Peptides against a protein of PDB entry 5VJI. Designs and how they scored, part 71

Target 1, 62 residues: chain A of PDB entry 5VJI
Amino acid sequence: NTLVVLHKSGLLEITLKTKELIRQNQATQAELDQLKEQTQMFIEATKSRAPQAWAKLQASLT

## One batch from the design tools (peptide; made by RFdiffusion4, then SolubleMPNN)

Design b2_p30_2_s1 (from b2_p30_2, 19 letters changed)
Fold by OpenDDE base, seed 2:
Structure b2_p30_2_s1 (fold): chain B 62 residues (1-62), chain A 30 residues (1-30)
Amino acid sequence: as target 1 above (62 residues)
Amino acid sequence: MLEENEKLLKKNQELLRKLEEEEEKIKEEV
């Protein structure tokens, strides 16, 4: 049984932990991408002084 | 820096896919 061999060798635990770390890395990257977009909208709002740019920023924060 | 991060993200996605494929093979053998 492959599962028993993988469990006894510790490779199953390493594989499952690696998968979890990859998932966490993807979640963190999505948060960073969102923060990057919000930062760009903030920069644009401060430069343009246009109400529409502030409305766009506000919509991204909700 | 951004290009390297994009490469790492793509590699991460490929590694996840490979892990999911190996998990499915393990489930089919049990």
Scores: peptide ipSAE 0.031, ipTM 0.525, DockQ to the pose 0.239
Fold by OpenDDE base, seed 3:
Structure b2_p30_2_s1 (fold): chain B 62 residues (1-62), chain A 30 residues (1-30)
Amino acid sequence: as target 1 above (62 residues)
Amino acid sequence: MLEENEKLLKKNQELLRKLEEEEEKIKEEV
């Protein structure tokens, strides 16, 4: 049974941990992309006197 | 920096797909 061999060798634990680390990396990347978008809207709002840029930033923070 | 992160994300997606394929092969052998 391949599953029993993988479990006894520790390779199953390493494989499952690697899968979880990849999933966590994807979640962290999505949070970073959201923060980058919010930062760009903040830069645009600070450069612009247009109330629309501030309204867009406010909508992203709610 | 953005382009390198996009490459890493695509690589991680491919690694997840390969891990899922190996998990299904192991289930078929049990």
Scores: peptide ipSAE 0.030, ipTM 0.525, DockQ to the pose 0.279
Fold by OpenDDE base, seed 4:
Structure b2_p30_2_s1 (fold): chain B 62 residues (1-62), chain A 30 residues (1-30)
Amino acid sequence: as target 1 above (62 residues)
Amino acid sequence: MLEENEKLLKKNQELLRKLEEEEEKIKEEV
């Protein structure tokens, strides 16, 4: 049974851990993308001084 | 920087897909 061999060799655990690390990396990247978008909205709000740009920034932080 | 991060994200997604495919193959061999 290939699964038993993979389990005994530790390769199954490594594979599952690698999948989890990839998922965590995807989540962290999504947070970075959100932070980047919020940063861009902040830059736009500071440049435009428009109440609408500040309202968009505030909505992104809630 | 941004283009490199997009490339890394795409690579990460492809690696996840490959690991899921290999996991299903392992389950079918049981």
Scores: peptide ipSAE 0.031, ipTM 0.529, DockQ to the pose 0.297
Fold by OpenDDE base, seed 1:
Structure b2_p30_2_s1 (fold): chain B 62 residues (1-62), chain A 30 residues (1-30)
Amino acid sequence: as target 1 above (62 residues)
Amino acid sequence: MLEENEKLLKKNQELLRKLEEEEEKIKEEV
């Protein structure tokens, strides 16, 4: 049985761990992209001094 | 930098898909 061989070799654990690390990497990347966008909105809000730019930033944080 | 990161993200998604396919094959071989 291939599963038994994969389990005994540790390859199954490595595969599952790799899958989880990929998933975590995707989640972390999504958070980084969100933080970059929020940072850009913050920079724009500080430059414009327009209440609307602050409202847009606030809406992104809720 | 952003373009390379987007390429890496797409590659990551493809690797995840492949790992899921291999996981299902392993489950079917039980």
Scores: peptide ipSAE 0.031, ipTM 0.532, DockQ to the pose 0.238

Design b2_p30_2_s3 (from b2_p30_2, 20 letters changed)
Fold by OpenDDE base, seed 2:
Structure b2_p30_2_s3 (fold): chain B 62 residues (1-62), chain A 30 residues (1-30)
Amino acid sequence: as target 1 above (62 residues)
Amino acid sequence: ELEKNEEELKKNQELLRELEKKKEEIEKEV
């Protein structure tokens, strides 16, 4: 039985763990992309009035 | 948050290498 072989080899566990980490990474990446977009909008809105805040925000995006 | 994502990505890359090794092991035993 292929499922029994996959289970005994440890491949099933590694596969399931890899899928879960990919899911977590995708969720974290979506949150980061949203935060980067919001930060960019804030940088553009404040660039002329808050150059020190801009520099701090820029450093957080790299 | 970024540091966690980098750590998770590193773990994913290691698990993918382990998957490839285990796939090759199974292909030799079948």
Scores: peptide ipSAE 0.074, ipTM 0.576, DockQ to the pose 0.354
Fold by OpenDDE base, seed 4:
Structure b2_p30_2_s3 (fold): chain B 62 residues (1-62), chain A 30 residues (1-30)
Amino acid sequence: as target 1 above (62 residues)
Amino acid sequence: ELEKNEEELKKNQELLRELEKKKEEIEKEV
């Protein structure tokens, strides 16, 4: 039985854990990309001194 | 936060290598 062999070898556990780590890595990457975007909006707000750039930054932090 | 993501990615890559080794072990037993 292929499922029993996969379970006994530990391959099933490794596969499930690997899928979970891929999911976590994708979530952390999305958070990092959001933080990079917020950082860019902060840099633009500080450079332009435009009230609209500060309003965009404030909206991104809520 | 970036360092944590790099550590998780490194762990994922290690588990992929372990998965490949276990796949080869199963292919030898079948």
Scores: peptide ipSAE 0.078, ipTM 0.578, DockQ to the pose 0.478
Fold by OpenDDE base, seed 5:
Structure b2_p30_2_s3 (fold): chain B 62 residues (1-62), chain A 30 residues (1-30)
Amino acid sequence: as target 1 above (62 residues)
Amino acid sequence: ELEKNEEELKKNQELLRELEKKKEEIEKEV
C-alpha cells in the first residue's frame, strides 16, 4: 500500500509541512509586496504636487 | 515578521533536501 509506505517513511508528514511553509511564505511575500507598493505611492505623493498621487495612496489604505 | 519568513524559508529548504533524500531511499527499496 503506497500510502502506508509514504506514512512510514515520514515523507507524507514532511510533504504536508512543506506545503504549509510554502503557503505561509507566499502570504508573507504578498504582505511585503503590498507594503513596497504603499511605500512607493507615499514617495510619489511626497515628490508630486499632484492631488492624484495622494488620492491613489488614500485609496490603497482604505 | 521578515525574520520569521526567512527562518520559515530556511526550514522549507531543509525539508526539501530531506524530501529528496527520502525519495531516493524509497526508490532504492522499490
Scores: peptide ipSAE 0.070, ipTM 0.568, DockQ to the pose 0.413
Fold by OpenDDE base, seed 1:
Structure b2_p30_2_s3 (fold): chain B 62 residues (1-62), chain A 30 residues (1-30)
Amino acid sequence: as target 1 above (62 residues)
Amino acid sequence: ELEKNEEELKKNQELLRELEKKKEEIEKEV
């Protein structure tokens, strides 16, 4: 039984864990990309160089 | 949040390498 072999080898556990980490990484990356876009729109709307706003953004992305 | 994403990506890459090694072990036993 292929499923029993995959379970006993530990391949099933690793496969399920890697799929979950890929999903989490994709979700976190999408949130970061959205925040970057929102910050860019804010900088453009203010019509001024906002070094303090940039520093706050950089701190929020860590 | 960026540091967390980088850590999760690093863990994912390590688990993929372990998956590949275990696949090669099974292929040698079959």
Scores: peptide ipSAE 0.074, ipTM 0.572, DockQ to the pose 0.346

Design b2_p30_3_s1 (from b2_p30_3, 19 letters changed)
Fold by OpenDDE base, seed 1:
Structure b2_p30_3_s1 (fold): chain B 62 residues (1-62), chain A 30 residues (1-30)
Amino acid sequence: as target 1 above (62 residues)
Amino acid sequence: SSIEEELKKLKELLRELEKKKEEIEKEVKE
């Protein structure tokens, strides 16, 4: 039984933990990307007198 | 935000996977 062998060797735990770490890394990266996008919209809004740019930024923060 | 909702959904999926992991571990120990 492959599953039993994987469990007894500790490889199953390592594999599952690795997958979780990869997922957490991806989630953190997604949050970082969102922050970068919001920062860019903020920069653009500060450069523009158009209220639409600020509205776009406000919408992104919700 | 849409991203926050997606992250919440992802966390829920993780919780489900953790439950499945625990079930598999119990089955192996039996």
Scores: peptide ipSAE 0.037, ipTM 0.479, DockQ to the pose 0.070; fails the geometry check
Fold by OpenDDE base, seed 3:
Structure b2_p30_3_s1 (fold): chain B 62 residues (1-62), chain A 30 residues (1-30)
Amino acid sequence: as target 1 above (62 residues)
Amino acid sequence: SSIEEELKKLKELLRELEKKKEEIEKEVKE
């Protein structure tokens, strides 16, 4: 059957692994985006003397 | 942070799904 053929050919394994890699990539990208946002808030906090900017930064770290 | 906590929870849910995937893969190989 089709499932047996896919398994024996290695395509099933490749497909499943590819989907997992896509998932991992998405998770890593989300973490990276959060870090970028935190970095931006840090930059803004250092540029301004406004306590609100520091409050936003602190909130982002919790 | 709230986002980090939400992401952590999401990862936990995904781990549970991965366990189910492994069971399916085991059945396919048998």
Scores: peptide ipSAE 0.027, ipTM 0.418, DockQ to the pose 0.056; fails the geometry check
Fold by OpenDDE base, seed 5:
Structure b2_p30_3_s1 (fold): chain B 62 residues (1-62), chain A 30 residues (1-30)
Amino acid sequence: as target 1 above (62 residues)
Amino acid sequence: SSIEEELKKLKELLRELEKKKEEIEKEVKE
């Protein structure tokens, strides 16, 4: 059957691995984006010296 | 945070999909 052919050809393994790599890339990118946002809020908090900016940063870390 | 909670839920769903992937790979090898 088609599934057996895909397995024996190696295409199934490549497909599954590719999908996993895409997943991992998406997860890593999400974490990076979160860190970038937190960094930006930290910078803004230090510049503005406003309690509201620090409150936003604290909320982002929760 | 709410975003972190949603991310945690998403990661859990992805872990379940990974389990299913492993099951499929096992069945194909049999």
Scores: peptide ipSAE 0.028, ipTM 0.435, DockQ to the pose 0.059; fails the geometry check
Fold by OpenDDE base, seed 4:
Structure b2_p30_3_s1 (fold): chain B 62 residues (1-62), chain A 30 residues (1-30)
Amino acid sequence: as target 1 above (62 residues)
Amino acid sequence: SSIEEELKKLKELLRELEKKKEEIEKEVKE
């Protein structure tokens, strides 16, 4: 039984854990990308609405 | 917003998939 062999060897656990880590990495990257996008939108908003007043904020975000 | 609602749906789907994964893992360990 292949499943039994994989389980006893620990390879199944490693495989499942690896898949989970990949998923978590992808999720974290997606969150990071979203943050970058939000930052960019915020910068553009500061430029368009109050560039002088928000200059320092913009600099801190870039 | 519509986007927020879609995101909520996706999160729900993910939760369901994670539950299924957990069930499979439990079955495999037995």
Scores: peptide ipSAE 0.023, ipTM 0.399, DockQ to the pose 0.116

Design b2_p30_3_s2 (from b2_p30_3, 19 letters changed)
Fold by OpenDDE base, seed 3:
Structure b2_p30_3_s2 (fold): chain B 62 residues (1-62), chain A 30 residues (1-30)
Amino acid sequence: as target 1 above (62 residues)
Amino acid sequence: SEIEEEMKKLEELLRELERKEEEIREEVEK
């Protein structure tokens, strides 16, 4: 059947590798998004100079 | 987005293929 052909041809392995790459990409993107958010909080803290803003930033970093 | 939705579908299909790959592997090892 088609599945057996995919397995024997190596395409299944490639497909599974693609899955892993997608997962890794998602993880990296999540880290990047977190860093962007932290950067934004830093910017806001510097603008407002309010203790609350700095507290929020510090909480995000811990 | 549409791209994100398609990626999600792809991931689901890949999980199914992973299960089937395992089944095939187990059968070959018998």
Scores: peptide ipSAE 0.044, ipTM 0.526, DockQ to the pose 0.108
Fold by OpenDDE base, seed 1:
Structure b2_p30_3_s2 (fold): chain B 62 residues (1-62), chain A 30 residues (1-30)
Amino acid sequence: as target 1 above (62 residues)
Amino acid sequence: SEIEEEMKKLEELLRELERKEEEIREEVEK
C-alpha cells in the first residue's frame, strides 16, 4: 500500500520531519514576535517611567 | 509566562508526534 511504499522509500520520514520543522518554525516565529513586543514595551517602560507601561510589560511576561 | 506555556505545549506536541510516528511505523511493519 501507499504507506508501506512511503516508509520504505524514506519519504514518510522526510514528510513527517518537514511537517514538524514547519510547525516548530511557526512556533519559534511566534515566540520571537512576542519577544520583540516585550522588548519594545521594556524600552518604553524604561523611558517613560509610567506605571501603565510597566503594567503592560508585566502582563506580557506572564 | 506565555513563552514558557508555549514551550511546554511544544514539548507535549513533540511527544504526541513521536507516539504517532511509532504507531505508523508499527502499522507499516504488519
Scores: peptide ipSAE 0.032, ipTM 0.483, DockQ to the pose 0.066
Fold by OpenDDE base, seed 5:
Structure b2_p30_3_s2 (fold): chain B 62 residues (1-62), chain A 30 residues (1-30)
Amino acid sequence: as target 1 above (62 residues)
Amino acid sequence: SEIEEEMKKLEELLRELERKEEEIREEVEK
């Protein structure tokens, strides 16, 4: 059947591996976005003497 | 942006692959 053919050809493995790589890519992108946001908060905190900016940064890191 | 568009396509592909994986599991369990 089709499933057996896909398995034996290696296409099934490739498909599943591709899915996993996509998932990992999404997770990494989410981490990157978080880092970018934290960086922006850090920049704003350094520009101002406002304790609120530092509080926001601290909240993002915890 | 171009990157956002590609990410959207990737997300759509992921959803499709997840659906297909579930279908495969269901067939194997029969």
Scores: peptide ipSAE 0.031, ipTM 0.487, DockQ to the pose 0.166
Fold by OpenDDE base, seed 2:
Structure b2_p30_3_s2 (fold): chain B 62 residues (1-62), chain A 30 residues (1-30)
Amino acid sequence: as target 1 above (62 residues)
Amino acid sequence: SEIEEEMKKLEELLRELERKEEEIREEVEK
């Protein structure tokens, strides 16, 4: 049985662990993208001093 | 972009792998 061989060799565990690491990397990237967006909104708010820009930023943080 | 397309393919492969993961786990537990 190929599955049994893969499991016993440890290759299956490595494969599943790799999948999990990729998933975690994607989650971290999503957080980073959110931070980048928030930073951009902050920059725009500071430049324009428009209440609407601050409102958008506040909405993104809460 | 090409990178975006490759990332999309990777996401699709990951979804398929995640689906198979549960099936594999069930077989290993037998």
Scores: peptide ipSAE 0.029, ipTM 0.482, DockQ to the pose 0.108

Design b2_p30_3_s3 (from b2_p30_3, 22 letters changed)
Fold by OpenDDE base, seed 1:
Formats: structure tokens, sequence, C-alpha cells
Structure b2_p30_3_s3 (fold): chain B 62 residues (1-62), chain A 30 residues (1-30)
């Protein structure tokens, strides 16, 4: 059984841990991208007197 | 091992990413 071999060799644990780290990395990257986008919207809002720009930023912060 | 190196690289990248996120967060909240 391949699964048993992987488990006994320790590779299964490493694989699962790697998958979890990849997941965490992806989640953190998504948060970072969101924050970058929010920063950009903030910059644009500060340069604009248009209420829709601030509304867009407010919506992103919800 | 090569797998250990990959894990360490991934951990390091995650750490750096979190640090960047924190810096951006601090700037946004400033």
Amino acid sequence: as target 1 above (62 residues)
Amino acid sequence: SEIDKLLEKLKELLRKLKEEEEKIREEVEK
C-alpha cells in the first residue's frame, strides 16, 4: 500500500505540512493583495473629491 | 534534504509576506 509506505517514511507528514504551508501562503498573499488594493483606492480617494471614490474605498474596508 | 530546503524557503517566503502585510497595514492605519 503506497499510502502506508508514505506514512511510514514520513513523506506523508511532510506533504501534508507542505500543503498547509502553501494554503497559508496563498491566504496571506490574498490578504496582502487586498491591502495593496485598499491602499491604492485610498491614494485615489485622497486625490479626488468624488464621493464615489470614497464610497468604493469604504465598501472595500467592510 | 531538498524537501527540507523547500519547506524552509516556503516558511521564509511566508514570513516575508506577513512582514510586508504588516508594514502596509501600519501605513494604511497611520
Scores: peptide ipSAE 0.023, ipTM 0.392, DockQ to the pose 0.022
Fold by OpenDDE base, seed 2:
Structure b2_p30_3_s3 (fold): chain B 62 residues (1-62), chain A 30 residues (1-30)
Amino acid sequence: as target 1 above (62 residues)
Amino acid sequence: SEIDKLLEKLKELLRKLKEEEEKIREEVEK
């Protein structure tokens, strides 16, 4: 059957590995996006010098 | 992970900067 053919050809392994890499990439991208957001909040906090901005930033880090 | 380390380092730097900003503000207000 099709599954047996995919397995024997190595395509099943490649497909599963690709799926895992996509998952890891998505997780890494989420962390990167969070870091970018936190960096932006830091920049804004330094510009405003407002305690509220620092409090907001601190809350985002928890 | 390496990203986790960077995030933790960012947290620490932001904490220090906040403390320094507070000290500067206190000094300016004297």
Scores: peptide ipSAE 0.027, ipTM 0.382, DockQ to the pose 0.009
Fold by OpenDDE base, seed 4:
Structure b2_p30_3_s3 (fold): chain B 62 residues (1-62), chain A 30 residues (1-30)
Amino acid sequence: as target 1 above (62 residues)
Amino acid sequence: SEIDKLLEKLKELLRKLKEEEEKIREEVEK
C-alpha cells in the first residue's frame, strides 16, 4: 500500500509539513504585500499632501 | 510559486505511483 509506504518512509510527514510551511509562507507574504501597499500609499500621501491620498491610506488601514 | 509547482509535481508522481500499484495488483490477481 502506497499510503503505508509513504508513512513509513517519512515522505508523508515531509509532504504535510511542506504544505503547512507553504501556507504559512503565503500568509506572511500576504501581510508583507499589504504592508508594502500601505507604505506606498503613505509615500504618495506625503508627496501629494492631498486629503484624498490620506483618505485612501486610511481606508487601507481599516 | 516554484515550490507550489514542485508540490504539484509530487502529487502527480504519487498519483501515478498509485495507479501503477493498482495495475500490478490487478495483474497479480489474474
Scores: peptide ipSAE 0.035, ipTM 0.505, DockQ to the pose 0.139
Fold by OpenDDE base, seed 3:
Formats: sequence, structure tokens, C-alpha cells
Structure b2_p30_3_s3 (fold): chain B 62 residues (1-62), chain A 30 residues (1-30)
Amino acid sequence: as target 1 above (62 residues)
Amino acid sequence: SEIDKLLEKLKELLRKLKEEEEKIREEVEK
């Protein structure tokens, strides 16, 4: 039984843990990307006096 | 001010991101 062999060797728990870490990493990366985008909008808003830039930032942070 | 409110929201996002990073670290350490 392959499952039994994987469990006894420790590879099963390593595999499952790796999959979970990848999932969590992807979720965190998505949040990081969102934050980076919001930061960029903030930078653009500070460089511009255009209300549109601030409105865009406002929308992203709601 | 409106700018202060936006900054607070950004700070909150940073806090949430830090919490997610901690969850990842906890999982690695199990």
C-alpha cells in the first residue's frame, strides 16, 4: 500500500505540509501584491495634485 | 483628515499581512 509506505517514511506529512505552505504563501503573496499596488497609488497621489489619483487610492483602501 | 484615514487603512493592511506571515511561520515550525 503506497499510502502506508509514504506515511511510514515521513514523506506523506512532508508532502501535505509543503502543500499547505504553498497555499499559505500564495495567499500572503496576493495580499502583498495588493499592498504594493496600494502603495504605488499612494506614491502617485502624492506626486500629483489631481483629485482622480486620490479618489483611486480611496477606492483601493475601502 | 482624509489622508490620515487612508494612512490608517494602509497600516491596518500591513498589520493583517504581518499576521498572515506569522501564521506561515507557525506552520513551518510545526
Scores: peptide ipSAE 0.026, ipTM 0.412, DockQ to the pose 0.026

Design b2_p30_3_s4 (from b2_p30_3, 20 letters changed)
Fold by OpenDDE base, seed 5:
Structure b2_p30_3_s4 (fold): chain B 62 residues (1-62), chain A 30 residues (1-30)
Amino acid sequence: as target 1 above (62 residues)
Amino acid sequence: SSLQKELEKLKELLRELEEQEKKIAEQVAQ
């Protein structure tokens, strides 16, 4: 039985753990991308002093 | 959760994966 072999060898547990690692890596990458975007909006707001740029940044933080 | 918290979770899961790989290597060496 393939399932029994996978379970006894530990490969089933490794597969499930790998899937969880991928999910968490994707979540971490999404947060990093959001931080990069927010940083860019902050830079733009600081440079232009335009009310629209600050409003856009504020909206992203709420 | 913070980015740092998620990073620490990822690092812990990597350590667990490495331990499982080590167990497989030990079993093959028997």
Scores: peptide ipSAE 0.038, ipTM 0.510, DockQ to the pose 0.106
Fold by OpenDDE base, seed 2:
Structure b2_p30_3_s4 (fold): chain B 62 residues (1-62), chain A 30 residues (1-30)
Amino acid sequence: as target 1 above (62 residues)
Amino acid sequence: SSLQKELEKLKELLRELEEQEKKIAEQVAQ
């Protein structure tokens, strides 16, 4: 069957590894996006004397 | 894990993928 052929050719392993790469890439991107957001909140907090900006940053770091 | 650790894992997976692709290419060349 197709699954056996894919397994014997090594293509199944490549497919699974590719899926894992995509998953990890997405996870890394999410962490990067979070860091970017936190950085922006930090910048805004440093520019502001408003306690709300610092509270927002603190909430993001929790 | 840190972003740096995730990046290293991704690089390792890429290297593994490249090795697998090489093996397939060798099989096709037979």
Scores: peptide ipSAE 0.038, ipTM 0.516, DockQ to the pose 0.106
Fold by OpenDDE base, seed 4:
Structure b2_p30_3_s4 (fold): chain B 62 residues (1-62), chain A 30 residues (1-30)
Amino acid sequence: as target 1 above (62 residues)
Amino acid sequence: SSLQKELEKLKELLRELEEQEKKIAEQVAQ
């Protein structure tokens, strides 16, 4: 049984942990991307006198 | 960006691991 062999060798644990780390990395990257977008909206809001730019920023922060 | 490229590499690694799990599951089912 390949699964039993992988479990006994520790490779199963490593594989599962690696998948979890990748998932966590993806989640962190998504948060970073959101922050970058919010930063861009902040920059645009500071440049613009338009209330819509600030409204977009505020909506993104909720 | 460099970070985006790294993310894509990690996504590819995840896909590869998922494919490996599929193969393992098929072997266990035999």
Scores: peptide ipSAE 0.030, ipTM 0.512, DockQ to the pose 0.331
Fold by OpenDDE base, seed 3:
Structure b2_p30_3_s4 (fold): chain B 62 residues (1-62), chain A 30 residues (1-30)
Amino acid sequence: as target 1 above (62 residues)
Amino acid sequence: SSLQKELEKLKELLRELEEQEKKIAEQVAQ
């Protein structure tokens, strides 16, 4: 059957690993987005010197 | 874990996929 052919050819394994690649790529992108946001909060905290800006940055890091 | 570790895992998975594609190509060539 089709499933047996996919398994024996290695295509099933390729498909499953491709799905895992997509998942890890999404996780990596989320971490990048978080870093971008933290960087922006850092810039704002250094410019304003306002306690609220520093508190917001600290909350994002913890 | 960390961004850098996730990137390395992604690169490793890509290498594994390329190796599997190579095996399929070799089987077709036989």
Scores: peptide ipSAE 0.041, ipTM 0.513, DockQ to the pose 0.108

Design b2_p30_4_s2 (from b2_p30_4, 23 letters changed)
Fold by OpenDDE base, seed 4:
Structure b2_p30_4_s2 (fold): chain B 62 residues (1-62), chain A 30 residues (1-30)
Amino acid sequence: as target 1 above (62 residues)
Amino acid sequence: SEIEEQLKKLKELLRKLEEEEERIRREVEE
């Protein structure tokens, strides 16, 4: 049984752990990208006197 | 950073995965 071989070899565990790390990495990257975008909006809002820039930033923080 | 550490661990696991795949292939052929 291929599945039994994969389990006993440790490959299944490695595969599952790898998939979990990929998921965590993707989640962390998404959070980082969001923070970068929020930072950019904050910078633009501070440079701009336009109320819409602050409104956009506020919307992103909700 | 945390993300860099996760990437490092991921790369290490991928290496181990490839090694185990090759091991399994050899075992099946025997």
Scores: peptide ipSAE 0.057, ipTM 0.520, DockQ to the pose 0.462
Fold by OpenDDE base, seed 2:
Structure b2_p30_4_s2 (fold): chain B 62 residues (1-62), chain A 30 residues (1-30)
Amino acid sequence: as target 1 above (62 residues)
Amino acid sequence: SEIEEQLKKLKELLRKLEEEEERIRREVEE
């Protein structure tokens, strides 16, 4: 069938690999966003010296 | 925001593509 032909040609593998790379890119972006959020919480904690801000930061790291 | 909406759509499309991948994999193995 057509899918077998696509598989044998390598095109299916390329397509699926591209999809996987997109997924990995999204995962990396999510980690980056989390780091940005943690950085912001750190900045706020250092500015306010409020125990609650440090607690929020700690909760995000653990 | 528009970016958030686009990201949501992309995630949904990715989910569908992952489901299709599994379907295709099973069909190739048959």
Scores: peptide ipSAE 0.027, ipTM 0.475, DockQ to the pose 0.111; fails the geometry check
Fold by OpenDDE base, seed 1:
Structure b2_p30_4_s2 (fold): chain B 62 residues (1-62), chain A 30 residues (1-30)
Amino acid sequence: as target 1 above (62 residues)
Amino acid sequence: SEIEEQLKKLKELLRKLEEEEERIRREVEE
């Protein structure tokens, strides 16, 4: 069948690996974005005397 | 929260994709 042909050609492996890499990239990007956001909230909290900034940071860590 | 719900949905979608990948893998092995 077509899947067997794709497997034998190596294209299936490449395709599946590519999908996995895309997934990992998306996950890593999400973690990076979260870290950036947390860092920004931390910076703002340290610069501000506003309790709301600390509350926002705390919410991001929970 | 809405964000938590969206994350839950994304995780479920990823699970389904992984299951489909495993099905494809099994079909190739047969």
Scores: peptide ipSAE 0.026, ipTM 0.446, DockQ to the pose 0.064
Fold by OpenDDE base, seed 5:
Structure b2_p30_4_s2 (fold): chain B 62 residues (1-62), chain A 30 residues (1-30)
Amino acid sequence: as target 1 above (62 residues)
Amino acid sequence: SEIEEQLKKLKELLRKLEEEEERIRREVEE
C-alpha cells in the first residue's frame, strides 16, 4: 500500500506540511500585494486634491 | 519578514522531501 509506505517514511507529513506552507505563502503574498497597492493609492491621494483619489483609497481599505 | 521566514521553511521542507524520496527509491530497488 503506497499510502502506508508514504506515511511510515515521513514523506506524507512533509508533503502535507509543504502544501500548507505554500498556502500560507500565497495568503501572505496577497496581503503584501494589497498593502503595496494601498500605499501607492495613499501616495497618489496625497499628491492630488481630487476627491476621487481619496475615494479609491478608502474603498481599498474597506 | 514573515514571508521570507515562510519561504525559508518551505525550502527546508522541500530539501527533506527530496531526501526522503531518494531514500524510498533506494529501498524499493533493494
Scores: peptide ipSAE 0.057, ipTM 0.515, DockQ to the pose 0.399

